# Designs tried in a protein design run: peptides against a protein of PDB entry 5EFW. Part 97

Target 1, 141 residues: chain A of PDB entry 5EFW
Amino acid sequence: TTLERIEKNFVITDPRLPDNPIIFASDSFLQLTEYSREEILGRNARFLQGPETDRATVRKIRDAIDNQTEVTVQLINYTKSGKKFWNLFHLQPMRDQKGDVQYFIGVQLDGTEHVRDAAEREGVMLIKKTAENIDEAAKEL

## One batch from the design tools (peptide; made by RFdiffusion4, then SolubleMPNN)

Design b1_p23_6_s1 (from b1_p23_6, 11 letters changed)
Fold by OpenDDE base, seed 4:
Structure b1_p23_6_s1 (fold): chain B 141 residues (1-141), chain A 23 residues (1-23)
Amino acid sequence: as target 1 above (141 residues)
Amino acid sequence: MEREREERERVREKALEIAEKFE
């Protein structure tokens, strides 16, 4: 689909389904994580976590979901082959016209390196803008 | 383990139905 071909790393999840599963993943996300679309859909994104993933950061993500708020964090994730990468991750709710949360949009920075200072700020701005673009695009479908 | 896979498959089927709006 057109949405899948957006050259950004992102997923859409559905908190109204059991365990907030991924319902959509971009081609870029699949390439980054080394999973097929079949392996991804219907799963909670926690399969990307591993031994060096900071549990406090994971809790921040969980809290944001529970509170229906946005959050931006960096955390260690793992590809299917077990390769570690730094994920600059932005999560925000997608709301309907009534203001109720329908989905969450998760956007990951292009690249696998830990970023700091100006690079981090630039990355955060980019992934936030990307999330807004995806929100608009998804609502038009 | 098997129960988890079965539950995931059920959720996957539902997710695919919902995802049709994005495809």
Scores: peptide ipSAE 0.298, ipTM 0.823, DockQ to the pose 0.638
Fold by OpenDDE base, seed 1:
Structure b1_p23_6_s1 (fold): chain B 141 residues (1-141), chain A 23 residues (1-23)
Amino acid sequence: as target 1 above (141 residues)
Amino acid sequence: MEREREERERVREKALEIAEKFE
């Protein structure tokens, strides 16, 4: 399926710690961003931002975290070597049985171009489904 | 605080299992 073809780039962050640091990153995420696990664990994901990253889009992400809601955006991100890529990014809270937010799940779909129309809709469905799969599996803890 | 650290570790382990399943 198309979903199976998509590289599973994802992180888990802990909003209960200062600055909502990454506590887990998939191997695919590390490969995409060109960082080692040691370089990114314990850090806020803002290190992916750079000169051409739209600040208004970044604010949407921050607002979603602060309001404990989900958000889906496209923004310019940068690899460690400075290469730009378009990140179709979905973020959603992981809640406990009481409904309290414990973590955030972030899923990334990379591309050389800003995706539009059908391609964008498909990408959004894929990253949202991935996030839901992660959330469901994590609730088994 | 220790309980939270233990929980984070459990989540990391589960996330690793998930990631390995995807890849």
Scores: peptide ipSAE 0.501, ipTM 0.897, DockQ to the pose 0.092
Fold by OpenDDE base, seed 2:
Structure b1_p23_6_s1 (fold): chain B 141 residues (1-141), chain A 23 residues (1-23)
Amino acid sequence: as target 1 above (141 residues)
Amino acid sequence: MEREREERERVREKALEIAEKFE
């Protein structure tokens, strides 16, 4: 189901390291993107971007990271083999007890089409909920 | 570089910790 899919597609990044590399990728994320874990860990997630990825949308993601805020966008991403998919993407900071950003949580909902209206609202709700679940589960890290 | 190796090792350590938590 959509819920099962979104619950599995996520990464965790470490903004305290140079270039905010991925430090965790779920199995479903690896399957979606067609990369091995070794190919992804330690890299910035920009490798998913390609020719048709909207630069303004990418800037929104960058701004959210720089400002340590959450963001939800849809953007074109590419698998290792070059297949395009629409990524309904939610990013939010994971903060420690002091309020300092420790990690970022990125949740992906993949689709063949750009979703709008009710479908988009549902997807956004799901990916945000997934991110919150991850945040809660990762508090002890 | 040595610094890059250390950074990769820190990432690996964190990845393992998270994997243990979520897998």
Scores: peptide ipSAE 0.124, ipTM 0.721, DockQ to the pose 0.312
Fold by OpenDDE base, seed 3:
Structure b1_p23_6_s1 (fold): chain B 141 residues (1-141), chain A 23 residues (1-23)
Amino acid sequence: as target 1 above (141 residues)
Amino acid sequence: MEREREERERVREKALEIAEKFE
């Protein structure tokens, strides 16, 4: 189901390493993007962007990382084969007990269309909840 | 070069730890 896909579709990045690379990608993320784990680990997630990816939306993501805050956006991403999809994307920091950022959690919901209204609200709720679950499970790593 | 290698190894170690947690 859509819920099952969302719950398993995520990445973790390390902003303390150069260029905030992906340090973990779920199997569902690999299936969605058509990449192997070896192709993704250690890379910045910007490889998913392409010609029709909105630059202003990308800047919102960058600002959230720089400001160490969360953000939720929809943007065009591309699979390895060049297939476009709409990515309802939520990013939030994983903080230690002192409140310092250790990692970022990124959760994706894919679709063929830009989602709006009730469908968007539902998707946002789901990906945010997924991110919180990941944060709780991974905080002690 | 050596620093980059050390950082890559750190990423790999964390990835493995996370994989064990979520698999």
Scores: peptide ipSAE 0.265, ipTM 0.806, DockQ to the pose 0.281

Design b1_p23_6_s2 (from b1_p23_6, 12 letters changed)
Fold by OpenDDE base, seed 5:
Structure b1_p23_6_s2 (fold): chain B 141 residues (1-141), chain A 23 residues (1-23)
Amino acid sequence: as target 1 above (141 residues)
Amino acid sequence: MEEEREREEKVRKEAEELDKLFR
């Protein structure tokens, strides 16, 4: 199915609940971050942030949620064991037929380095396409 | 306490539906 082909790191959050908790995490995301599903569900994704996470970049993510817009950024995140990784992150709202925001989709591309130029453009295209595929699949709910 | 329980129940229900779709 189209859903089975989405073997990417992603989460779905519910902005209609207090503190925009994670309501779904892909198996790949759990593997990347070293958390169980039970440890993640119902929590805000800020637990991935740490000492070297750029606060201005985090504010861009917060602003996108508040304004119900999409954003693409790169930031340092941390696994449960404290391992740092570069996260090329894309966030976009999922809207119902009336145009109201129901969820947010967050897609993560992990790496050991900050990416630029052609590599960044390629990564951005990939994570945006992934988000669109998730959005289309979730319309069946 | 009641609001927290309601939130947790909603998260669980939403998670179950998304699990059916993506897993």
Scores: peptide ipSAE 0.425, ipTM 0.873, DockQ to the pose 0.383
Fold by OpenDDE base, seed 1:
Structure b1_p23_6_s2 (fold): chain B 141 residues (1-141), chain A 23 residues (1-23)
Amino acid sequence: as target 1 above (141 residues)
Amino acid sequence: MEEEREREEKVRKEAEELDKLFR
């Protein structure tokens, strides 16, 4: 059976390679960020950061990668043209059959505003569910 | 550098596999 295309903003990275490069980016992610696949593959996702990106939030993401844990944060990101957006971001490790971390899954929900309360809870549930769907689909690799 | 070439090749191979899965 052909896997249903996940029409969400997401990337997959390889922490076993130097600088944890992006090895997959969804079409929606490319459209959101205004980058081509060629411009993104093999690079660390830090190119989305800019002047107003909170460094403490970025450190939380880095710590989650180093500790092989999940994290959910909101941060300002920038498109290629320099447009700012609020990224409700979820990161989680994807483990192989041995239980070792193989990849990280990053899911992005974009918006013009920092989301709070019910909207934040709904967004978090959505991006976490998306990450689980990606993890399940990727078990074929 | 040989290490950079090896890294690029790994990224390419992994990208191709994931592209087949998700596209």
Scores: peptide ipSAE 0.553, ipTM 0.911, DockQ to the pose 0.339
Fold by OpenDDE base, seed 4:
Structure b1_p23_6_s2 (fold): chain B 141 residues (1-141), chain A 23 residues (1-23)
Amino acid sequence: as target 1 above (141 residues)
Amino acid sequence: MEEEREREEKVRKEAEELDKLFR
């Protein structure tokens, strides 16, 4: 089912609105981050950042949004309770039929450790495939 | 204030449409 294909941690944001707010979050994302839907809808995803979040990595995400490109990074994020996790994060634009950016898809793979080598490659493949599945599903809108 | 309300309404409407698709 569509739900089976997209039963991953993801958000959809609207860069056409001020501050690129989250307009959708998967149930898995809510569980991961310990936030309710009401707490995050309309907010910029920066609330996941904290003291140990690498600012240079955050800038890469910002640059990708500004340039309307995809990016894959690993960064420290924080749950509502303040628990740290490594976020293997993939972001890509969702484009309309005219080729204009409509949304961004953000997919998160959480872990207790920074992943490298084969584990990183596998994780990247997974989150990219997930993003593509979301993009394909969203064409039904 | 008006722009903020309009933004919130847009977010709500978009969220509702995406909920229909993904939930």
Scores: peptide ipSAE 0.436, ipTM 0.880, DockQ to the pose 0.386
Fold by OpenDDE base, seed 2:
Structure b1_p23_6_s2 (fold): chain B 141 residues (1-141), chain A 23 residues (1-23)
Amino acid sequence: as target 1 above (141 residues)
Amino acid sequence: MEEEREREEKVRKEAEELDKLFR
């Protein structure tokens, strides 16, 4: 399949449903987060947040969803077992042929450290490109 | 309860379609 060939950590959410639930998660995402598909489908991705997750960063994500815009941030996320990781996260709307937001694409680049400068720019380019690849693949929906 | 069930059913259907595309 086209999306599994991407072999990246990503989710697709449906903002048209209450609480913007995850409707798809890549196998890599499931492996990263240590959740099963059944555990996360239908849930908001906030379950990845924990004590050290920066609330201001979370608000940026919320604002992007509410405003139907893209955002790129780094935040602490937690696996099911409670392991922390830095998530270089990109979110963007997927629009239908009418230009209406149909879904959101969330792409995660995991790391042990907060990345800056060239490493951050490289990561951002990677996750944005991944999101565009997902968006293109999803046109078959 | 009914609204929740409808939501869950929508999620399920969407997930199934995405699985066909991506899995």
Scores: peptide ipSAE 0.537, ipTM 0.906, DockQ to the pose 0.452; fails the geometry check

Design b1_p23_6_s3 (from b1_p23_6, 12 letters changed)
Fold by OpenDDE base, seed 3:
Structure b1_p23_6_s3 (fold): chain B 141 residues (1-141), chain A 23 residues (1-23)
Amino acid sequence: as target 1 above (141 residues)
Amino acid sequence: AEEAKELEEEVRAKAEELAKKFE
């Protein structure tokens, strides 16, 4: 579909379903993580975490979901083959016209590496903009 | 498990519905 072919790394999750599973993943996200779509849909995104993933950062993500707020972090994730990569990750809720949370949008920067200062700020702006674009596209449907 | 199968079917149906909207 058009949404799957967007050249950005992103997923959509459904917090109204048990364990907030992924209900949509872009082709770029599949390529980044080395998983098939069948392996990802219906699962919580925590399968990307591993031994060197910072637990405090994971708690920030969980708190944001529980409190229905946005969060931006950098954390170590793992591909299917076990390759480590730095994930500059932005998560935000998508709300309906009544203001209730329907989905979460998760965006990862393309070609993500561990970055700091000005480079990090640039990346944060990019992934937030991407999330807003997805949010607007969903609202128009 | 039966519960896991039902959840996967529900998520698949929802994903397909969303995909159709973005075609």
Scores: peptide ipSAE 0.042, ipTM 0.609, DockQ to the pose 0.447
Fold by OpenDDE base, seed 5:
Structure b1_p23_6_s3 (fold): chain B 141 residues (1-141), chain A 23 residues (1-23)
Amino acid sequence: as target 1 above (141 residues)
Amino acid sequence: AEEAKELEEEVRAKAEELAKKFE
């Protein structure tokens, strides 16, 4: 589909369903994480976490979902084969005409190392802009 | 297990519906 083929790593989740499962994933996200679409649809994204994933950072993500706010963090994630990667992650709610949260948009920028300074600023700008583009695309169609 | 499968099917149906909007 058009949405799946957007050349960015992203997922859409449904917080109105139990445990906020993934309902949509881009082809790039599947390639990054080494999962098939069938393997991840209907699951909470926590399967990407592992031994070195910072629990405090995960809590920030959980708090943002619970409070229906956006958040930007960096955390260690794992592919299906167990490969570690640094994930510059941005999450924001998608709201309806009444202002109620319908979905969450999660955008991932992967890397082998933690990013800082100018590289981090550029990455944050990119993933935030990507989230806005996805939000607009979903609302227009 | 059954509950998980039902949820996955529901989410899959929603994903398909959402995907159709972008076709």
Scores: peptide ipSAE 0.061, ipTM 0.607, DockQ to the pose 0.409
Fold by OpenDDE base, seed 2:
Formats: structure tokens, C-alpha cells, sequence
Structure b1_p23_6_s3 (fold): chain B 141 residues (1-141), chain A 23 residues (1-23)
């Protein structure tokens, strides 16, 4: 579909379902994480976490979901094969016309490494812009 | 767990329905 073919790493989750499972994943995200679509849909994205994933950063993500706010963080994630990668991750709620949260959009920067200062700010701007584009594209959800 | 599997199937079905809107 058009949504999955967006050439960015992203997922859409449904916080109205138990454990906020992934309901959409882009092809790029599947490639990055080495999972099939069938392996991902219906799961909480925490399967990407592993031993070196910073728990405080994960807590920030959880807090953002609980508070229905956006957050941008960098964290270690793991592919299906166990390969570690730095994930510059942006999460934001997708709201309906009444302002109620329907979904969350999670975006991962392409070719992620741990970046700082100006490079991080640039990456943050990019993934936020991507999230907004996906939000607009997903209005029909 | 079986409950998790059932949820995954439900979400998958929902995703398929929603995906049609983006075809």
C-alpha cells in the first residue's frame, strides 16, 4: 500500500488496543529491523530493546505514551539477528479532529548513529518533519 | 502466549482493513 511504501523508517501503533501494538510498519522499517511484516504487526515495539538499551530512555518513551505527548530520544535497538544500532527515535500522537489520540507515529532516522549537538538537532528536525508527513498521509486511518 | 497471539491476529486484521484506505 501507499503507506507502507513511504521511504522512511516508521511504525504506527494503536494505544487503544492492549499494550499499544504496531498496526503499520514501513518497508524500510522492516528492512532495518530484519523482521517480516507478519512478525511485527500486533506486537509492542519493545522487542527492539535489548541488554544495552538504556532503561531511563525507555521510561521517557513510556511517559510520553502515557501522557499522550511527543518525545525524541536516542537509544540502542537490536535487529532480529541481534545487531545493535543507535536509533534516533521520534514518537508523537496522531489526533483526530476533536483532538483525541487515535494512534502514535514512531519514526526512526535512516542510517542512525549516536549523534550530538548540531547533527542531532538536524536529525530531530528531519524525523519530526517525517512524522508530520506521515500524520497527513494517515488521516484516513 | 495465546492471548498475545490473538491480539496480534486482531491487530493484523485491523491493519489490513485500514491498509485498503491507502491503496
Amino acid sequence: as target 1 above (141 residues)
Amino acid sequence: AEEAKELEEEVRAKAEELAKKFE
Scores: peptide ipSAE 0.050, ipTM 0.611, DockQ to the pose 0.451
Fold by OpenDDE base, seed 4:
Formats: structure tokens, C-alpha cells, sequence
Structure b1_p23_6_s3 (fold): chain B 141 residues (1-141), chain A 23 residues (1-23)
């Protein structure tokens, strides 16, 4: 579909369903994570986490979901084959016209290393912009 | 506008499908 073909790594999750499962994943996300669409749809995105994933960072993500706010973090994630990558991750709620949270948009920028300074700022701007684009695209205009 | 509408419909359809699985 058009949404799936957006050339960015992203998922859409539904916090109104049990355990906030992934309901949509881009082709790029599947390629990055080495999972098939069937393997991830309906699952919580925590399957990307592994031994070296910082728990405090994960808690920040959880808190953002619980508080229905956005968050941007970097954390270690794992592909299906177990390959580690640094994920510059941005999460934000998608709200309806009434302001109620309908979904969450998660955007992932993968890298071989932790990014800092200008590279981080650039990455953050990119993933935030991507999230906004997805948000706008998913809403009736 | 049309692509945005299509996206919305796709997301909605997926959400509904998942909701059914959890019923």
C-alpha cells in the first residue's frame, strides 16, 4: 500500500488494543528488522529489545505511552537474526479531532553507532518530520 | 488527499482486524 511504501522505518500501534500492538509497519521497517509483516503485526514492539537494551530508556518509552506524550530516545535494538543496531527512535501519539489518542506513531532511524551532536539533531529532526507526515497522511483532511 | 484517505482507511481496516482477534 501507499503507506507501507513510505521509505522510512515506522510502525503504527494501537494503544486501545491489549498491549499496544503494531497494526501497521512500513516495508523499510520490515527490511531493517528482518521480520515479515505476519511475524510482527499484532505484537508489541518490545520484540526489538534484547540484552543490551537499556531498561531506563525503555521505561521512558513506556512512560510516554502511558502519559500520551511524545518521546525521542536512542536505544539498542535487535534484528530477527540478532544483529544489534542503534535505534534513534521517536514516538508520538496520533490524536483524533477530539484530541483523543487513536494510535501511536513510532519512527526508527537505524545506525551502526550511537549518534551525537549535529548528527543526532539532524536525525531527530528527520524522524520527527516523518512522524508528522505520517500523522497528517493518516488523518482525514 | 486521496492517498491520505487511502492511508486512513488502511489503518482503520488493520485496527479493526486486530480488534477482532482480541475479542
Amino acid sequence: as target 1 above (141 residues)
Amino acid sequence: AEEAKELEEEVRAKAEELAKKFE
Scores: peptide ipSAE 0.095, ipTM 0.649, DockQ to the pose 0.082

Design b1_p23_6_s4 (from b1_p23_6, 13 letters changed)
Fold by OpenDDE base, seed 5:
Structure b1_p23_6_s4 (fold): chain B 141 residues (1-141), chain A 23 residues (1-23)
Amino acid sequence: as target 1 above (141 residues)
Amino acid sequence: MEEEERRRKEVREKARELDELFR
């Protein structure tokens, strides 16, 4: 089913509201990050950033939002309790039938280390496919 | 302000639809 295909870590954000707040979060995302839904809805996802989060990588994400493009990066994120994880992150715009950006889809794949080569390629394929499944399902609303 | 409040209302409705679809 659509639900079975999208049982992954993801958020949906609204760039048409001040500071591009999260408007939806998957249960898996809440479990990963250790936040409640009430704690994260209406907030910018930057609360996942911390001391070891690479600022150049964060700028790539910001630039993709500003330019209304997709991006795939790896960065250090932090849970509510302060535990570090590597986030293989994919962001893409969700567009309406006119081509106007309505939302952003952010998909997270967590790990204990930075991945390269075959493992990175596999993870990237997974998170991109997940984002496409979310986009397809949300167009049916 | 009126446009932002309208957009916030639309987002709350969309969030409900997303909850029904993905939850």
Scores: peptide ipSAE 0.400, ipTM 0.881, DockQ to the pose 0.245
Fold by OpenDDE base, seed 4:
Structure b1_p23_6_s4 (fold): chain B 141 residues (1-141), chain A 23 residues (1-23)
Amino acid sequence: as target 1 above (141 residues)
Amino acid sequence: MEEEERRRKEVREKARELDELFR
């Protein structure tokens, strides 16, 4: 289902390393993006961007990372083969017991079109809930 | 340099734990 896909479609990045590299990617993320794990681990997620990716939206993501805040946006991303998709993207910091940012969780909901209104609200709720579930699970390690 | 290498080691360990949890 869409929910099952969302629950499994995520990355974890490390903002304490140079260029905030991906340190974990779900299998669903690899399937979506058409990359192997070896191709993306240790890289910044900007490889998903392309000609039609809105640069102002990318700046919002960067600002959220720099400010250690969450953000939810929709942007055009590209698969390895160059296929465009709309990414309803949620990013949030994963914090330690002291409140210091350790990682970022990025959750993706892919689609063929930009979603609005009720569909957007539903998608946002789902990807935020997914991010919280990932955060909770990862804290138990 | 030493701090970055230490952090890279910690990340490799965390990535392994995440792999065990999510894959």
Scores: peptide ipSAE 0.407, ipTM 0.882, DockQ to the pose 0.219
Fold by OpenDDE base, seed 1:
Structure b1_p23_6_s4 (fold): chain B 141 residues (1-141), chain A 23 residues (1-23)
Amino acid sequence: as target 1 above (141 residues)
Amino acid sequence: MEEEERRRKEVREKARELDELFR
């Protein structure tokens, strides 16, 4: 289901390392993007961007990282083979007990179309809930 | 340099724990 895909499709990044590299990727993320774990661990997620990726949307993601805030956007991403997909993307900081940012959680919902209205609201609600579940689970470690 | 190496070690440990939790 859409929920099952969302629950499994995520990355965790470390903003305290140079260029905010991916430190964890779910199996579903690897399947979606057509990359191996070895190809993406230690890299910035910008390798998903391509010719039709909106630069203003990318700037919103960068600003959220720099400001240590959450953001939700839709953008064109590309698989390793060059296939385009719409990514309904949610990013939020993972904070320690002191409130300091340790990591970012990135959740992806892929589709063939830019979603609007009820479908967008539903997708946003689901990816945000997934990010909260990941945050809660990862705080136990 | 020493702080970055310490951080990289902590991240490797955390990445392993995340792998065990989510996979």
Scores: peptide ipSAE 0.439, ipTM 0.891, DockQ to the pose 0.212
Fold by OpenDDE base, seed 3:
Structure b1_p23_6_s4 (fold): chain B 141 residues (1-141), chain A 23 residues (1-23)
Amino acid sequence: as target 1 above (141 residues)
Amino acid sequence: MEEEERRRKEVREKARELDELFR
């Protein structure tokens, strides 16, 4: 289901390391993007961007990281083979018990088209809920 | 350099824990 895809497609990144590298990728994320884990770990997620990726949208993601805030956007991403997909993307900080940002959670919902209105609102609710579930689970560590 | 190396070690440990939790 759409929910099952959302729940499985995520990465965790470390903003305290240079260039905010991916430190964890879900199996579904690897399948979606057509990369191996070895190809992704330690890299910034910008490898998903390509010619039709909107630079202003990418800047919103960058600003959210720099400001330690959450953001939700839709952008064109590319698989390893060069296949385009629309990514309804949510990013939020994972904080420690002191409130300091430790990691970022990035959740992806892929589709063939840009979604609007009710479909967008539904997707946003789902990816945000997924991010919260990941955050709560990771706090147990 | 030592702080970055320490942080990279901590990340490797955290990544293992995340693998155990989510995979």
Scores: peptide ipSAE 0.418, ipTM 0.884, DockQ to the pose 0.237

Design b1_p23_7_s1 (from b1_p23_7, 14 letters changed)
Fold by OpenDDE base, seed 1:
Structure b1_p23_7_s1 (fold): chain B 141 residues (1-141), chain A 23 residues (1-23)
Amino acid sequence: as target 1 above (141 residues)
Amino acid sequence: SAEEEEREVRKKAEELDEKFRNA
């Protein structure tokens, strides 16, 4: 399918279901996080958070979902085995023809270090472009 | 129950996942 051809780390969530669960995850995302599809479908993505995840940053994500807006942040996430990684994360709503939010698109760029300046700008452009591609592909399904 | 609701959400998520993968 068109979504499967996007070889990036991403999920699609459904805010119209209880607790905004994951309803699609790319193979790359599963490989990154070390979870199976069975383990994550129907769950909120907060299982990636851990002790060193900044709560203020998490609140920014929550606020964006509640307000149906996009957000880009960097936060510590954890794999199933407990490995920490810096996640440059972009989230944006997927809207229908009437402008109502149907889903959220979440794109992850993983790294061993917190990125700043030129590296951050480049990463942000990449994950935003990826989100746009996902939005376009998903609306055709 | 909360557990039954969780099961229903998972089922719906699986249906949507299948839709996106087979379209």
Scores: peptide ipSAE 0.723, ipTM 0.952, DockQ to the pose 0.887
Fold by OpenDDE base, seed 5:
Structure b1_p23_7_s1 (fold): chain B 141 residues (1-141), chain A 23 residues (1-23)
Amino acid sequence: as target 1 above (141 residues)
Amino acid sequence: SAEEEEREVRKKAEELDEKFRNA
């Protein structure tokens, strides 16, 4: 399938449901975060946050959802076992033919360090392109 | 209710899985 060809860390959430739950997660995402599909389906993705996650960055994500806009940030996330990783994260709305938001696409690029400069730019381009690929796949449904 | 919400999420997930599996 088109989604299976997208071998990246990503989730799809439904903002029309209470608390914007995850309705799809890629196998790579599950592997990265150490969760099963059953453990995360129907949950808000905030379970990835922990003590060192910057609250201001989280607010940027929340604001983007509330305002139905895209955002790209880096934040500390935690696996199920409690391991920290830096998440270069891109979020964007998936809109229908009328322009109404149907879903959100979240793409994660993980690393042990905060990235800057050329590495950051390359990562941002990658996760944005991935999000566009997911959006295109969804439009075919 | 929480049970109804869970059911709705599962339904949506299944719909997506089916659509993407057939794509």
Scores: peptide ipSAE 0.287, ipTM 0.816, DockQ to the pose 0.541
Fold by OpenDDE base, seed 3:
Structure b1_p23_7_s1 (fold): chain B 141 residues (1-141), chain A 23 residues (1-23)
Amino acid sequence: as target 1 above (141 residues)
Amino acid sequence: SAEEEEREVRKKAEELDEKFRNA
């Protein structure tokens, strides 16, 4: 499918199900995080968090979900093996024709360090563009 | 139970995943 061919790190979650679980994950995301599809479908994405993940940043993500808005942040995430990586993360709602939230799209740009200035701006543009592509592809299914 | 709900959520997620991949 069109979604399966998007070679970026992303997930789709369903806020209408208990605990806003992952209902789709790209192959790239699975490779990045070292999880299988069977291990993460039906789970909340918080399993990526760990000891050095900033709680204030996590609260910003939670607030965006509750308020049904988009947000872009950088936070520490962990792979299945415990490896840390910086995640430039963008989240936005996917709405139906009536404007009601149907899903959330989460896009991850991984890095070994916190990005700033021009590199951050470029990364933000990339993950936002990716989110829009996913939104368009998913709505056609 | 909580375990039953977890299984149902996982099942629903798997169904949606399959729909996205096979459409």
Scores: peptide ipSAE 0.720, ipTM 0.951, DockQ to the pose 0.869
Fold by OpenDDE base, seed 4:
Structure b1_p23_7_s1 (fold): chain B 141 residues (1-141), chain A 23 residues (1-23)
Amino acid sequence: as target 1 above (141 residues)
Amino acid sequence: SAEEEEREVRKKAEELDEKFRNA
């Protein structure tokens, strides 16, 4: 499908279901996080968080969901095996023709370091563009 | 129960996943 053709790390979540669960995950995301599709579908993405994940950053994500807005942050996430990585994360709502939020799109850019300055700007541009591509592809389904 | 709800949510998620993949 058009969605599967997007070879980036991303998930789609459904805020209309209990606890805003993941309802789609790209193959790249599965590879990055070391989880199977079976293990993550229906779950909130918070399983990626761990001891060193900044709670204030997590709250920014939560606030964005509650306010139905987009947000871009960097936070420490963990793979299934417990490996830490820096996640440049972008979240944005997917809205229907009426403007109502149907889903959220989450895009992840992984790295071993917290990116800053030009590298951060480049990463943000990339993940935002990816999110728009996902939004467009998903709306055609 | 919480477990029942989790199962229902997972089921719905799987349905949606299939929809997105097969569309």
Scores: peptide ipSAE 0.719, ipTM 0.951, DockQ to the pose 0.875

